# Peptides against a protein of PDB entry 8YR4, part 46

Target 1, 309 residues: chain A of PDB entry 8YR4
Amino acid sequence: PRGSPALQLVVLICLGLMGLERALNVLVPIFYRNIVNLLTEKAPWNSLAWTVTSYVFLKFLQGGGTGSTGFVSNLRTFLWIRVQQFTSRRVELLIFSHLHELSLRWHLGRRTGEVLRIADRGTSSVTGLLSYLVFNVIPTLADIIIGIIYFSMFFNAWFGLIVFLCMSLYLTLTIVVTEWRTKFRRAMNTQENATRARAVDSLLNFETVKYYNAESYEVERYREAIIKYQGLEWKSSASLVLLNQTQNLVIGLGLLAGSLLCAYFVTEQKLQVGDYVLFGTYIIQLYMPLNWFGTYYRMIQTNFIDMEN

## One batch from the design tools (peptide; aimed at target 1 N244 N291)

Design b2_p20_4_s1 (made by RFdiffusion4, then SolubleMPNN; from b2_p20_4, 14 letters changed)
Fold by OpenDDE base, seed 2:
Structure b2_p20_4_s1 (fold): chain B 309 residues (1-309), chain A 20 residues (1-20)
Amino acid sequence: as target 1 above (309 residues)
Amino acid sequence: EFEKLLKEFLQKINDASLAQ
């Protein structure tokens, strides 16, 4: 943010908090491993109680699990509200200034409410895309890279390779299936708009429809349009289930391969039982942000399409 | 007026369906 040193400091604090979240994503599985190893070794209660208390505190800072946001993430989100408001206002003022520079012929051909809606969509699209890239895409890619490095250094190079292949295949299939799905979603949206337009035109001409007693004909024509829409909606929804199932299969295969390899190294006394638990916990933790990646890639594509229109 | 209200209502339904 140019011109406010206070907002620049808030951005730096938010970047520091993002770095802390990345550190917590590595530390939480490590502390959980240590608990399992201490339990296996029948370690003294004082060491176990300290490690458990430290784990619970780190887990509170991280958050995680479906529906649980961590303290660090909440603090980051709270501080970012002012930066988002500044960015939104700047984009809105730029769009508004640009609208005033447009030709009188362009303004006479459009309703003021439609122009304001285009401005609001443009502002929401740009601010949503920026927030999404900074808080979801970049951190998720960083966590994958950190995971590959961690498993390559502290486990065997084979674990780093399994994570690399699993995540690369997951991302590639997510992109390819999402691009394929986008065609069905576009066809659904175009048919929805056509069905709505027909309903509006029928309701605007209600006097003519009543005069000709054509109510049954208009209802049947609307029913046919709804059936055609629902056929496209079903394809869109079924393609989402296929995406989610494909993602689940890739993660399941990666988890299976890595868990079997980890179990083998535990039987060979090269790894501890806690390292098996660490691997499973860490892979599931990497999967949670990635499960949203398909929704997110779609949001990016929608935001780009909404910026072009 | 009714045409404007109907377009605004259909737009609110569209915006609510796009937000899900």
Scores: peptide ipSAE 0.007, ipTM 0.356, DockQ to the pose 0.014
OpenDDE base, seeds 1, 3, 4, 5: peptide ipSAE 0.000, 0.006, 0.000, 0.000; ipTM 0.307, 0.369, 0.341, 0.293

Design b2_p20_4_s2 (made by RFdiffusion4, then SolubleMPNN; from b2_p20_4, 14 letters changed)
Fold by OpenDDE base, seed 1:
Structure b2_p20_4_s2 (fold): chain B 309 residues (1-309), chain A 20 residues (1-20)
Amino acid sequence: as target 1 above (309 residues)
Amino acid sequence: DFLELLQQFLEQLQQQSASL
């Protein structure tokens, strides 16, 4: 935000809180590992109680695995409201200024309510996209990189390779299947708009339809349009199920391969029982933000298309 | 909930995208 040092400080604090969230994402699994190891070793109650209390406190700061429900994330979101409002207002003023630069012929050809709706969509789209990129995409990619580094350094190069291959395959399939799904969604939306337009035109011409006793013909044309819409809706919904199942399969295979390898190293006394629990916890923690990545990638693509118009 | 706010925001974006 240019011109407001207070908002620049808030952005820096939000970036600091994002760094703290990344640190918590590593520390929480480590403390959970340490609890399992202390339980396995039958450690004294005082050491166990301190480690459990520290883990619960760190887990309160991190939240319930979605990253959005933790104290640090809530504080970040609260502080970001002012930055979002500033960004929204700036985009709104830019769109409004641009609308005033457009020709009188453009304004005479469009309803003012439609122009305002396009402006509101544009502001919401840009502000939403920026917030999503900064708070979900970039942090998730950072957590993957941190995960690969962590497993490569503290476990074995094979664990880092499994996480790398699993996450790379997951992201690639998510992008490819989401781009494929976007075609079905666009076709569905176009058919929905055409079906709605036909219904509106029939109702606006109600007197003419009644005069020619054409009600049955208009109802049948509307039925055909609905059936065509439902066929596209089914393809869109079925493609979402296919995406979710593909994602679940990739994560399941990665979790299986890594868990078996970890279990093997524990049986060879190269790793502790807590390291098995750490691996499973960390992979599930990486998966939670990624599960939404397909929905969000589609939102990004839609928002880019809406900004080009 | 931020998930509900995000879901509402996604639904609002989805409604905005469905009305284009």
Scores: peptide ipSAE 0.007, ipTM 0.393, DockQ to the pose 0.031
OpenDDE base, seeds 2, 3, 4, 5: peptide ipSAE 0.000, 0.006, 0.000, 0.006; ipTM 0.315, 0.369, 0.348, 0.366

Design b2_p20_4_s3 (made by RFdiffusion4, then SolubleMPNN; from b2_p20_4, 15 letters changed)
Fold by OpenDDE base, seed 1:
Structure b2_p20_4_s3 (fold): chain B 309 residues (1-309), chain A 20 residues (1-20)
Amino acid sequence: as target 1 above (309 residues)
Amino acid sequence: MFDELLKELLQKIEDASKSL
């Protein structure tokens, strides 16, 4: 943000907190590994209790309970509210100034309320997309790269290759299936608008419909439009289930391959029991942000398609 | 990127305006 040193400092703090989240994403599995190793070795209670307490504290900072964001992520989100408000206001003022630069002929020919509604949707979509890219996409890609490096250095090159292939396949299938789904959603939205327009036209011509006793005919035409809409809605919803199932299958196969390889290396005494647990916990941790990726990418595409209509 | 996204948004508002 140009012009506010306070907001620049808040952005730097948010970037520092993002770096801390990446560090926590590596440290939490390592401390969990250490607990499993200490339990396997029958280590003294004092060492175990300290490691467990440290793990729980790091896990509180990271989050990753069912639906709870971590303390660091919540603090970052809280600090970011002011940056988001500044960005929103800047976009709104730029849109408003641009609208004032437009010709009088443009203003006389337009529904000002509809233009403002498009501007507000556009502002919300842009600010939402930017926040999503900065806080979900970029961090998730960073965590994948960190994961590949970590497994390649501390386990074996084969583990890094499994993670690379799994994540590359996951991302590729997510993009391809999401682009394929966009066609069904566009068709659904077009049919929704056509169904709504038909209902509005029938109700605006109510007197004519009554004069000809055509109510049953208009109801049947509306039923046909709804059935056609529901057929497209079903394709859209079914394609989402297919995406989620495909993603689950790719992660499941990657987890299976890597877990079997970890188990084999533990039986050969090349890895410890804690390393098996670390691999499983780290892969599941990488999957969680990626699952949200499919949901937010849909939301972004919805907002952009809803601006084209 | 942000200035490009803003230009794209302004262009979409202008194009949506031209279609109305």
Scores: peptide ipSAE 0.020, ipTM 0.614, DockQ to the pose 0.013
OpenDDE base, seeds 2, 3, 4, 5: peptide ipSAE 0.019, 0.018, 0.019, 0.018; ipTM 0.583, 0.578, 0.607, 0.584; seeds 4, 5 fail the geometry check

Design b2_p20_4_s4 (made by RFdiffusion4, then SolubleMPNN; from b2_p20_4, 14 letters changed)
Fold by OpenDDE base, seed 4:
Structure b2_p20_4_s4 (fold): chain B 309 residues (1-309), chain A 20 residues (1-20)
Amino acid sequence: as target 1 above (309 residues)
Amino acid sequence: SFQELLQQFLQLLQQHSLQQ
């Protein structure tokens, strides 16, 4: 934010909190490993109680593995409200100034309400997308890279390779299946807009429809448009379920391969029982933000499709 | 008024598109 040193400081604090979230994503599985090892060794209650208390405190800071519900993430989100408001207001004022520079013929040819709706959608889309990219996509990619490095250095190169292949396949399939799904979503949105336009036109002309006693005909025509929309909506929703199941299968296969390899190394006494639990916990922690990635890549595409129309 | 019902209907259609 140019011109406000206070907002620049808030951005730096938010970046520092994002770095702390990355550290928590590594530390929480490590402390959970240590609890399992201390339980296996039948360690004294004092050591166990300190490790459990420390784990619960770190887990409170991290939240439910998604990062979105942790104390650090909530504090970041709270501090970011002022930065978001400054950015949104700046984008709104830029769009508004650009609309005033447009010719009077453009303002007369388009309904002012449609222009304002495109401007509002465009502003919310760009600001939401940038916030998502910065706070979810980049951190998740960082957590994957940190995970690959951690498992390659402290376990074996094979664990780093499994995480790399699993996450690369997950991201690739997410992109490919989402690009395929975009066709169904574009068709759905086009039919939604056409159905809405017919409903609005019929309702604006209600006096004419009533004069000709055509109410039953307009209702039937609207029903046919809804049925056609629902057929496209079903394809969009079914394609989403297919995406989610494909993602779940890739993570399940990665978890299976890595868990079997961990179990083998524990049997050879090269790893402890806690290291098996660490791997499973860490993969599940990577999956939770990635499941959100599939949700928001959809928002990105919706916002691009809504800007093309 | 009919205009208020139309606005409510348009808002409902807009909420339904935001939930997907």
Scores: peptide ipSAE 0.027, ipTM 0.546, DockQ to the pose 0.015
OpenDDE base, seeds 1, 2, 3, 5: peptide ipSAE 0.022, 0.017, 0.020, 0.020; ipTM 0.535, 0.564, 0.499, 0.526

Design b2_p20_5 (made by RFdiffusion4)
Pose (drawn by RFdiffusion4):
Structure b2_p20_5 (pose): chain A 309 residues (1-309), chain P 20 residues (1-20)
Amino acid sequence: as target 1 above (309 residues)
Amino acid sequence: TFYVVLFVVFLSVIVVSQAL
């Protein structure tokens, strides 16, 4: 925000809250390991009660699920509402003030609905791009690197390899499958628009009664168009199911390899009982934000082209 | 047996969360 000082402070607080969420993401599974290790060694009730209370409080600060749930990141959403409102207003006003100064030939040439759709979509694109990228993409790529470092240094050497290979395969397969699916989605959207146009045309022209008893013909043509649309939709959604399945298979293989290696190491007195639940919880915690990367890829590309327009 | 049970629980959480 160029103008107001009160908003730069809010931006800095939002970035600090993002850092704090990363720290909590690292901290909570460690406390879960400590609780399990204290529980297995018959610890008195005092230290167990206090540690349990602290763990519960940390789980409350972190998202109880999917990270979009915690008290942190919600304070962020509140402050970001206040900040993103300013950018939205400024960009809309700049577009509206520029559209009123162009010469007449320009306005006589282009329609109004198209020009206004480009502007609205542009403002939405800038806002969405800022939000998606800064608050949902980079934090997750930071979480993956922090996890790789933690497992490779403080847990063992092999688990770094396990996490690295799993996440690399997950990202690569997600991008590869996503481009194909985008092609299918565009193919389906074009036909959907054509079907809607046919239905609108058949409704507007109540001449079907005049030039024939052609109600049946208009119904048949509509059915054929619906069938074509349904075929394209089935293809697109089947592609979506395949993407979900491949992501799930990759995470499952990574979990299986890590769990087996951790169990074997625990039986050989190299690791403690809590390290198993640490690995499991952390792998699930990494997986949860990764479930929405094909969408982010599609939205970032679409918003980039829209902003360019 | 105990570690197999925990593994099944972890795997089921991933499968159920993906299904939603």

Design b2_p20_5_s1 (made by RFdiffusion4, then SolubleMPNN; from b2_p20_5, 16 letters changed)
Fold by OpenDDE base, seed 1:
Structure b2_p20_5_s1 (fold): chain B 309 residues (1-309), chain A 20 residues (1-20)
Amino acid sequence: as target 1 above (309 residues)
Amino acid sequence: SLFEQLLKQFLQQIQTFSQQ
């Protein structure tokens, strides 16, 4: 943010904490591997106890794999509140200034409450999108790249290839299926608005409907609109289940291929038992943010569709 | 910046909405 050195320092601290989260995402699986190896070797209690204590401390800093529940992530989110508020206020003031530059005819043709609702939705959309890109998309892509590099350097190159192919296929299918779903969501929202408009028009004309005893006709017409809406809602919801299942299958196949390859190399004594556990743990850590990607991409698309309406 | 692009896209959407 230009003009506040304090907020610039907070942004730098938040970027440093994001770097620390990336380091924790690598270190936590490594320490978990080391615990499994020490248990397999029947190592002395003192070495095991220190490694377990260090792992639990690192896991407390990282949190429960959602990236949002760890101490470092919570501290980052807390510090970011002031930056988000500054960004929101700056966007709101830019929108408000732009609204004052618009023609008098535009202002006379629209209710002030509708204009403010569009401005508020737009501000929320832009700030939500920006926060999502900075805190979920970029970190997840960084974790994938770090994962490919780590597995390529410390494991066989085949592991790096499996992770690359799995994550590339996952991202590609997520984008393609989500773009396909957007059509169903737009159709659903359009039919929802049409159903609401019909209900409002019937209620505004209540005296006329009552004078002609047309209540049964208006109710049946509303029922047909609801049935049409529910048919589109079902397509939207079913397409979401299909997305989630497709994502689960891709991750399941990647986990299967990599786990079998790890198990094979452990049987050949090229890898330790802990390396098998590391691979599974790391793939699950990559999957958790990516599963949220489908939900937030929907939120982004909602916010864009809600700005187009 | 990505922010300026998003802001331009948003302002362009508002302009498209103001021309209807």
Scores: peptide ipSAE 0.007, ipTM 0.344, DockQ to the pose 0.013
OpenDDE base, seeds 2, 3, 4, 5: peptide ipSAE 0.006, 0.006, 0.006, 0.007; ipTM 0.326, 0.364, 0.369, 0.349

Design b2_p20_5_s2 (made by RFdiffusion4, then SolubleMPNN; from b2_p20_5, 16 letters changed)
Fold by OpenDDE base, seed 2:
Structure b2_p20_5_s2 (fold): chain B 309 residues (1-309), chain A 20 residues (1-20)
Amino acid sequence: as target 1 above (309 residues)
Amino acid sequence: SEFEKLLKEFLQKIEDLSRS
């Protein structure tokens, strides 16, 4: 944000908090590993109690494991409200200025309420997309890279390769299946618009429909349009289930391969029991933001389609 | 058409009001 040093400081603090979230995503599984190893070794109560207390405190800062947002994420979201408001206001003023530069013929052909609604949708789509890219996509990709580096350095190179192949396949299939689903969603939205337009045309011509006693005919045409819409809605919803199941299978296969390899290295005394728990915990932790990635990639595509119209 | 978009949102507002 140019012109406000206070907002620039808030952006820097938010970036620092994002870095802290990445550190917590590595530290929380490490402390959980250490608890399991200390329990296995029958370590003294004082060391165990300190490690458990530290783990619970780090887990409170991170969140995510209990479905709750972490303290660091909540603080970041709170500080970012002012930056979002500044960005939203700037986009809204740019759209409003551009609307005033348009020809009189363009303004005479459009209702003021329709123009304002296009401006509000445009502002919401741009600000939502930017916030999503900065706070969900980039951090998730960073956590994957950090995970690959961590497993390659502290585990055998085979674990880094399994995480790399699993995450690369997951992302590729998510993109390909989502692009395939976009065709069904576009067809569904087009048929929904056509069904609504027919319902409204029938209601606007209510007097003519009553005059000809054509109520049963209009209801049957509307039923046929609804059945056609529901056939496309079913394809869209079924394709979403297929995406989620494909994602679950890829993560399940990666978890299986890595867990079997980890168990093998524990039996060879090359890894500890806590390292098996670390691998499982870390993979599940990487999966949580990725499950939202398919929803968010759809949000990105929707926002781009809504900006093209 | 922009009219269909306005009307779709009006119907969606009525549907949202009917669900509340």
Scores: peptide ipSAE 0.006, ipTM 0.330, DockQ to the pose 0.013
OpenDDE base, seeds 1, 3, 4, 5: peptide ipSAE 0.000, 0.011, 0.005, 0.000; ipTM 0.375, 0.377, 0.389, 0.371; seed 3 fails the geometry check

Design b2_p20_5_s3 (made by RFdiffusion4, then SolubleMPNN; from b2_p20_5, 16 letters changed)
Fold by OpenDDE base, seed 4:
Structure b2_p20_5_s3 (fold): chain B 309 residues (1-309), chain A 20 residues (1-20)
Amino acid sequence: as target 1 above (309 residues)
Amino acid sequence: SEFEKLLQEFLQQIQDFSKE
């Protein structure tokens, strides 16, 4: 943000905190590995207690790998409020300026309240998208890359390949299935708007409906519209369950393949028991942000569909 | 269509802003 050196400093601090989160995402599994190894070796209580205390402290800073609940993430989010407000205001002003450049015919053809609602939805959608990309998508991609490098260097190239294939397949299927779901969601939203419009029209014409005793007819038409909506809602919700299940299966298969390979190398004494736990912990930790990816990609699509209507 | 164009221009401006 060129206009405020204070906001630039806050952005740099937030980027530094994001780097710290990436470091924590590697360190937490390593410390957990070390605990398991120390327990296996029956190490002295003092060494174990220090390692456990350090692990719990690092885990508190990390916030369980969800990227939103850790102390570092919360501090970043808190500092980012001012940057987000600056960005939002700049967006709103750009949209508002563009609305003033539009032809009088465009303004006369639309209700001012609808235009403002589209502008507000657009601003919220874009700001939400940007925040999600910067704070969840990019960090998760970075954690995947770091994971591939780490496992390739410290374990075996096969572990890096498993993580790469698993995450690439997960992302690809998430995109493809989500694009497929968009059709059901568009149909659902269109039917929701049509159902709501019928309800509003019936209520606006309440006196006419009363005069003709057409209440039962309007209720039945509304019921039919609700049933049609619920049929589309079911398809949308079922497609979401299918997405989540597909994601779980991909990660489950990756976890299975990698865990079996890790167990094999532990039996050959090439890896320690803690390294098995590290692999499992790291894969599960990568899963948590990716599960949010499916949720926010849906939120994005909602906001785009809600703008087209 | 004009809103999609505005959104694309805005996304482009954000990308340009994130690169500076």
Scores: peptide ipSAE 0.006, ipTM 0.362, DockQ to the pose 0.013
OpenDDE base, seeds 1, 2, 3, 5: peptide ipSAE 0.006, 0.000, 0.000, 0.006; ipTM 0.363, 0.324, 0.292, 0.338; seeds 1, 3 fail the geometry check

Design b2_p20_5_s4 (made by RFdiffusion4, then SolubleMPNN; from b2_p20_5, 15 letters changed)
Fold by OpenDDE base, seed 3:
Structure b2_p20_5_s4 (fold): chain B 309 residues (1-309), chain A 20 residues (1-20)
Amino acid sequence: as target 1 above (309 residues)
Amino acid sequence: SEFQKLLEQFLNQIKDFSAQ
């Protein structure tokens, strides 16, 4: 924000906290590895107790990974409220100014309540999308890249390749299946609106329906519209289950391949037992934010369609 | 739990926003 040095400082602090979250996502699995190795080696209690205390403290700061209610994430979210309010107000004023620049013919064709609803939709879509991109998409992509680099440098190039192939396939399938699902969701929403419109029209024309004793006919038409809607809703819901299952299979295959390779290197004494636990923990931490990525990609796509209208 | 509620509230606000 160009107009307030205080808000610029808050943005810089939020970026610093985002960097700290990325560091915590690497450090927490490392400390957990170290605990497992110290337990395996029967290390002295003082070293173990210090490492466990440090791990629990880092886990308190991290929470459950990207999106979780860790202390650092909560502090970042709290500080960002002022930046979001400033951005929202600026977008609202820009939309409102633009509405006043539109032709009188455009305003005469629309009710004031519809114009305000479009303005509120535009503001909420832009501010929600920007906050989402900055705090969920970019950090998740950064965590994947950091993960590939970490496994390639500290384990073996084969681990980095497994994570790269798994995450690339996961993202590609998530996009493709989400775009396929969007057709069913659009058809569902169109049929929902048509079913709701028929119900409203039937209720507004209640006197006419009653005059012709057509209540049974209107109920049957409404039932047919509901059945048609439920058929589309089922396709939308089933396609979500298919997305989640496809995602789970890709992560499961990546976890299997990497866990077998890690177990093999532990048997060859090239890796420690803690390194096996680190790999599994880190892959699960990458999976948690990615599970939401399909829901969020759809949200982005819906908000873009709502901005074009 | 609270994050699931906040995420469900956010997802419900988005569903309500996408349903309008």
Scores: peptide ipSAE 0.006, ipTM 0.357, DockQ to the pose 0.032
OpenDDE base, seeds 1, 2, 4, 5: peptide ipSAE 0.005, 0.005, 0.005, 0.000; ipTM 0.345, 0.309, 0.358, 0.323

Design b2_p20_6 (made by RFdiffusion4)
Pose (drawn by RFdiffusion4):
Structure b2_p20_6 (pose): chain A 309 residues (1-309), chain P 20 residues (1-20)
Amino acid sequence: as target 1 above (309 residues)
Amino acid sequence: LLAVLAVVLVVSFVFLAALN
């Protein structure tokens, strides 16, 4: 924010809260391991109670689920509401002030609905791009790197390889399948618009009664168009199911390899009992934000082209 | 104990995969 000083402080607080969320993401599974290790060795009730309370408090600060739930990141959503309102207003006012100074030939040439749709979509594109990228993409790519470092240095060497290969395969397969699915989605959207246009045309022209008894003909053409649309929709949604299945298979294979290696190492007195639940919890924690990357890829590309317009 | 923990982990993962 160029103008106001009160908002730069809020931006800095938001970035600090994002860092704190990354720290909590690392901390909470460590406390879960400590609780399980204390529990297996018959520890007194005092230290166990205090450690349990601390773990619960950390789970409360971190998202109880999917990271979009914690007290942190919600304070962030609140402050970002206040900040993103300023950018939205500024961009809309700049567009509106520029559209009123262009010459007449320009306005006589282009329609109004198209020009206004471009502007609205542009403002939304800038806002969404800032939100998606800064607060949802970079933090997850940072979480993956931090996890790789933690497992490769403080846990063992092989688990770094396991996490690295699993996440690399996950990202590569997600991008590869997403482009194909986008082609299918565009193909389906064009036909959906054509079907709506046919239905609107048949409704507007109540001449079907005059020039024939052609109600049946208008109904038949509508059915044919609906069938064509449904075929394209089935293709698109089946592609979506395939993407979900391949992502799930990749995570499952990574979890299986890590759990087997951890169990074997625990039986050989190399690792403690808590390390098993540490690995499991951390793998699930990495998986949860990764569930929405094909959508982020599609939205970032669309918003980039819209902002360019 | 490890067997119980393995079952709990597998069940939890399968449940989450079903929701996806």

Design b2_p20_6_s1 (made by RFdiffusion4, then SolubleMPNN; from b2_p20_6, 14 letters changed)
Fold by OpenDDE base, seed 3:
Structure b2_p20_6_s1 (fold): chain B 309 residues (1-309), chain A 20 residues (1-20)
Amino acid sequence: as target 1 above (309 residues)
Amino acid sequence: LLEKLLEEFLKEFEELLAQR
């Protein structure tokens, strides 16, 4: 924000907190590994109790990972409220000024309530997308890169390769299947609007429908429109289940390959039992925000399609 | 980076508004 040094400082603090969350995402699995190793070695209670207390404290700061309600994430979200309000107000004023620059012919062709609805949808879509990109997309990509580097340096290059291939395949399939699903969602939204329009037209012409005793005919036409809508809704919902299952399968195959390789290296005494637990914990932590990624990317596409109509 | 992403998004939004 060019005009407020106080808001610039808040953005810098939020970026620092995002960096701290990335560090916590690596440290929490490491401390959990250390607990498992200390338990396996039958270490003294004082060392174990200190490591467990430190792990629980770090887990309180982290929460469940990206998009969780951890202390650092909550503090970041709290500080970001002022930045979001400033951005929202700036976008709303830019949209409003642009609407006033549009031709009188454009305004006379549209109802004032439709113009306001476009402005409100525009502002909400921009602010929602920006918040999503900054707090979910960029952090998740950073956690993947940090994960590849960490596993390549502290384990074996094969672990970094498995994470790289798994995450690259996951992202590629997520994009391709989501673009394929967008066609079904557009068709569903078009049929929903047509079904609603038929219901509104039938209710506005209620006197004419009563005059011709055509209530049964209008109900049957509405039933046919609902059945056609439900056929498109089923395709949209089934394509979502297919996306989630494809994502789960890719992560499951990556987890299987990496867990088998960890187990093999533990049997050869090259890795400790805790390193097996670290790998599984870290892959699950990467999966949680990526599952939300597919949901929010759909919300963004919905907002764009709902703006298009 | 945030200002650049906001400017790119505002430009895409202005283009989407101008196409209507």
Scores: peptide ipSAE 0.014, ipTM 0.507, DockQ to the pose 0.014
OpenDDE base, seeds 1, 2, 4, 5: peptide ipSAE 0.008, 0.009, 0.009, 0.016; ipTM 0.498, 0.513, 0.494, 0.514; seeds 1, 5 fail the geometry check

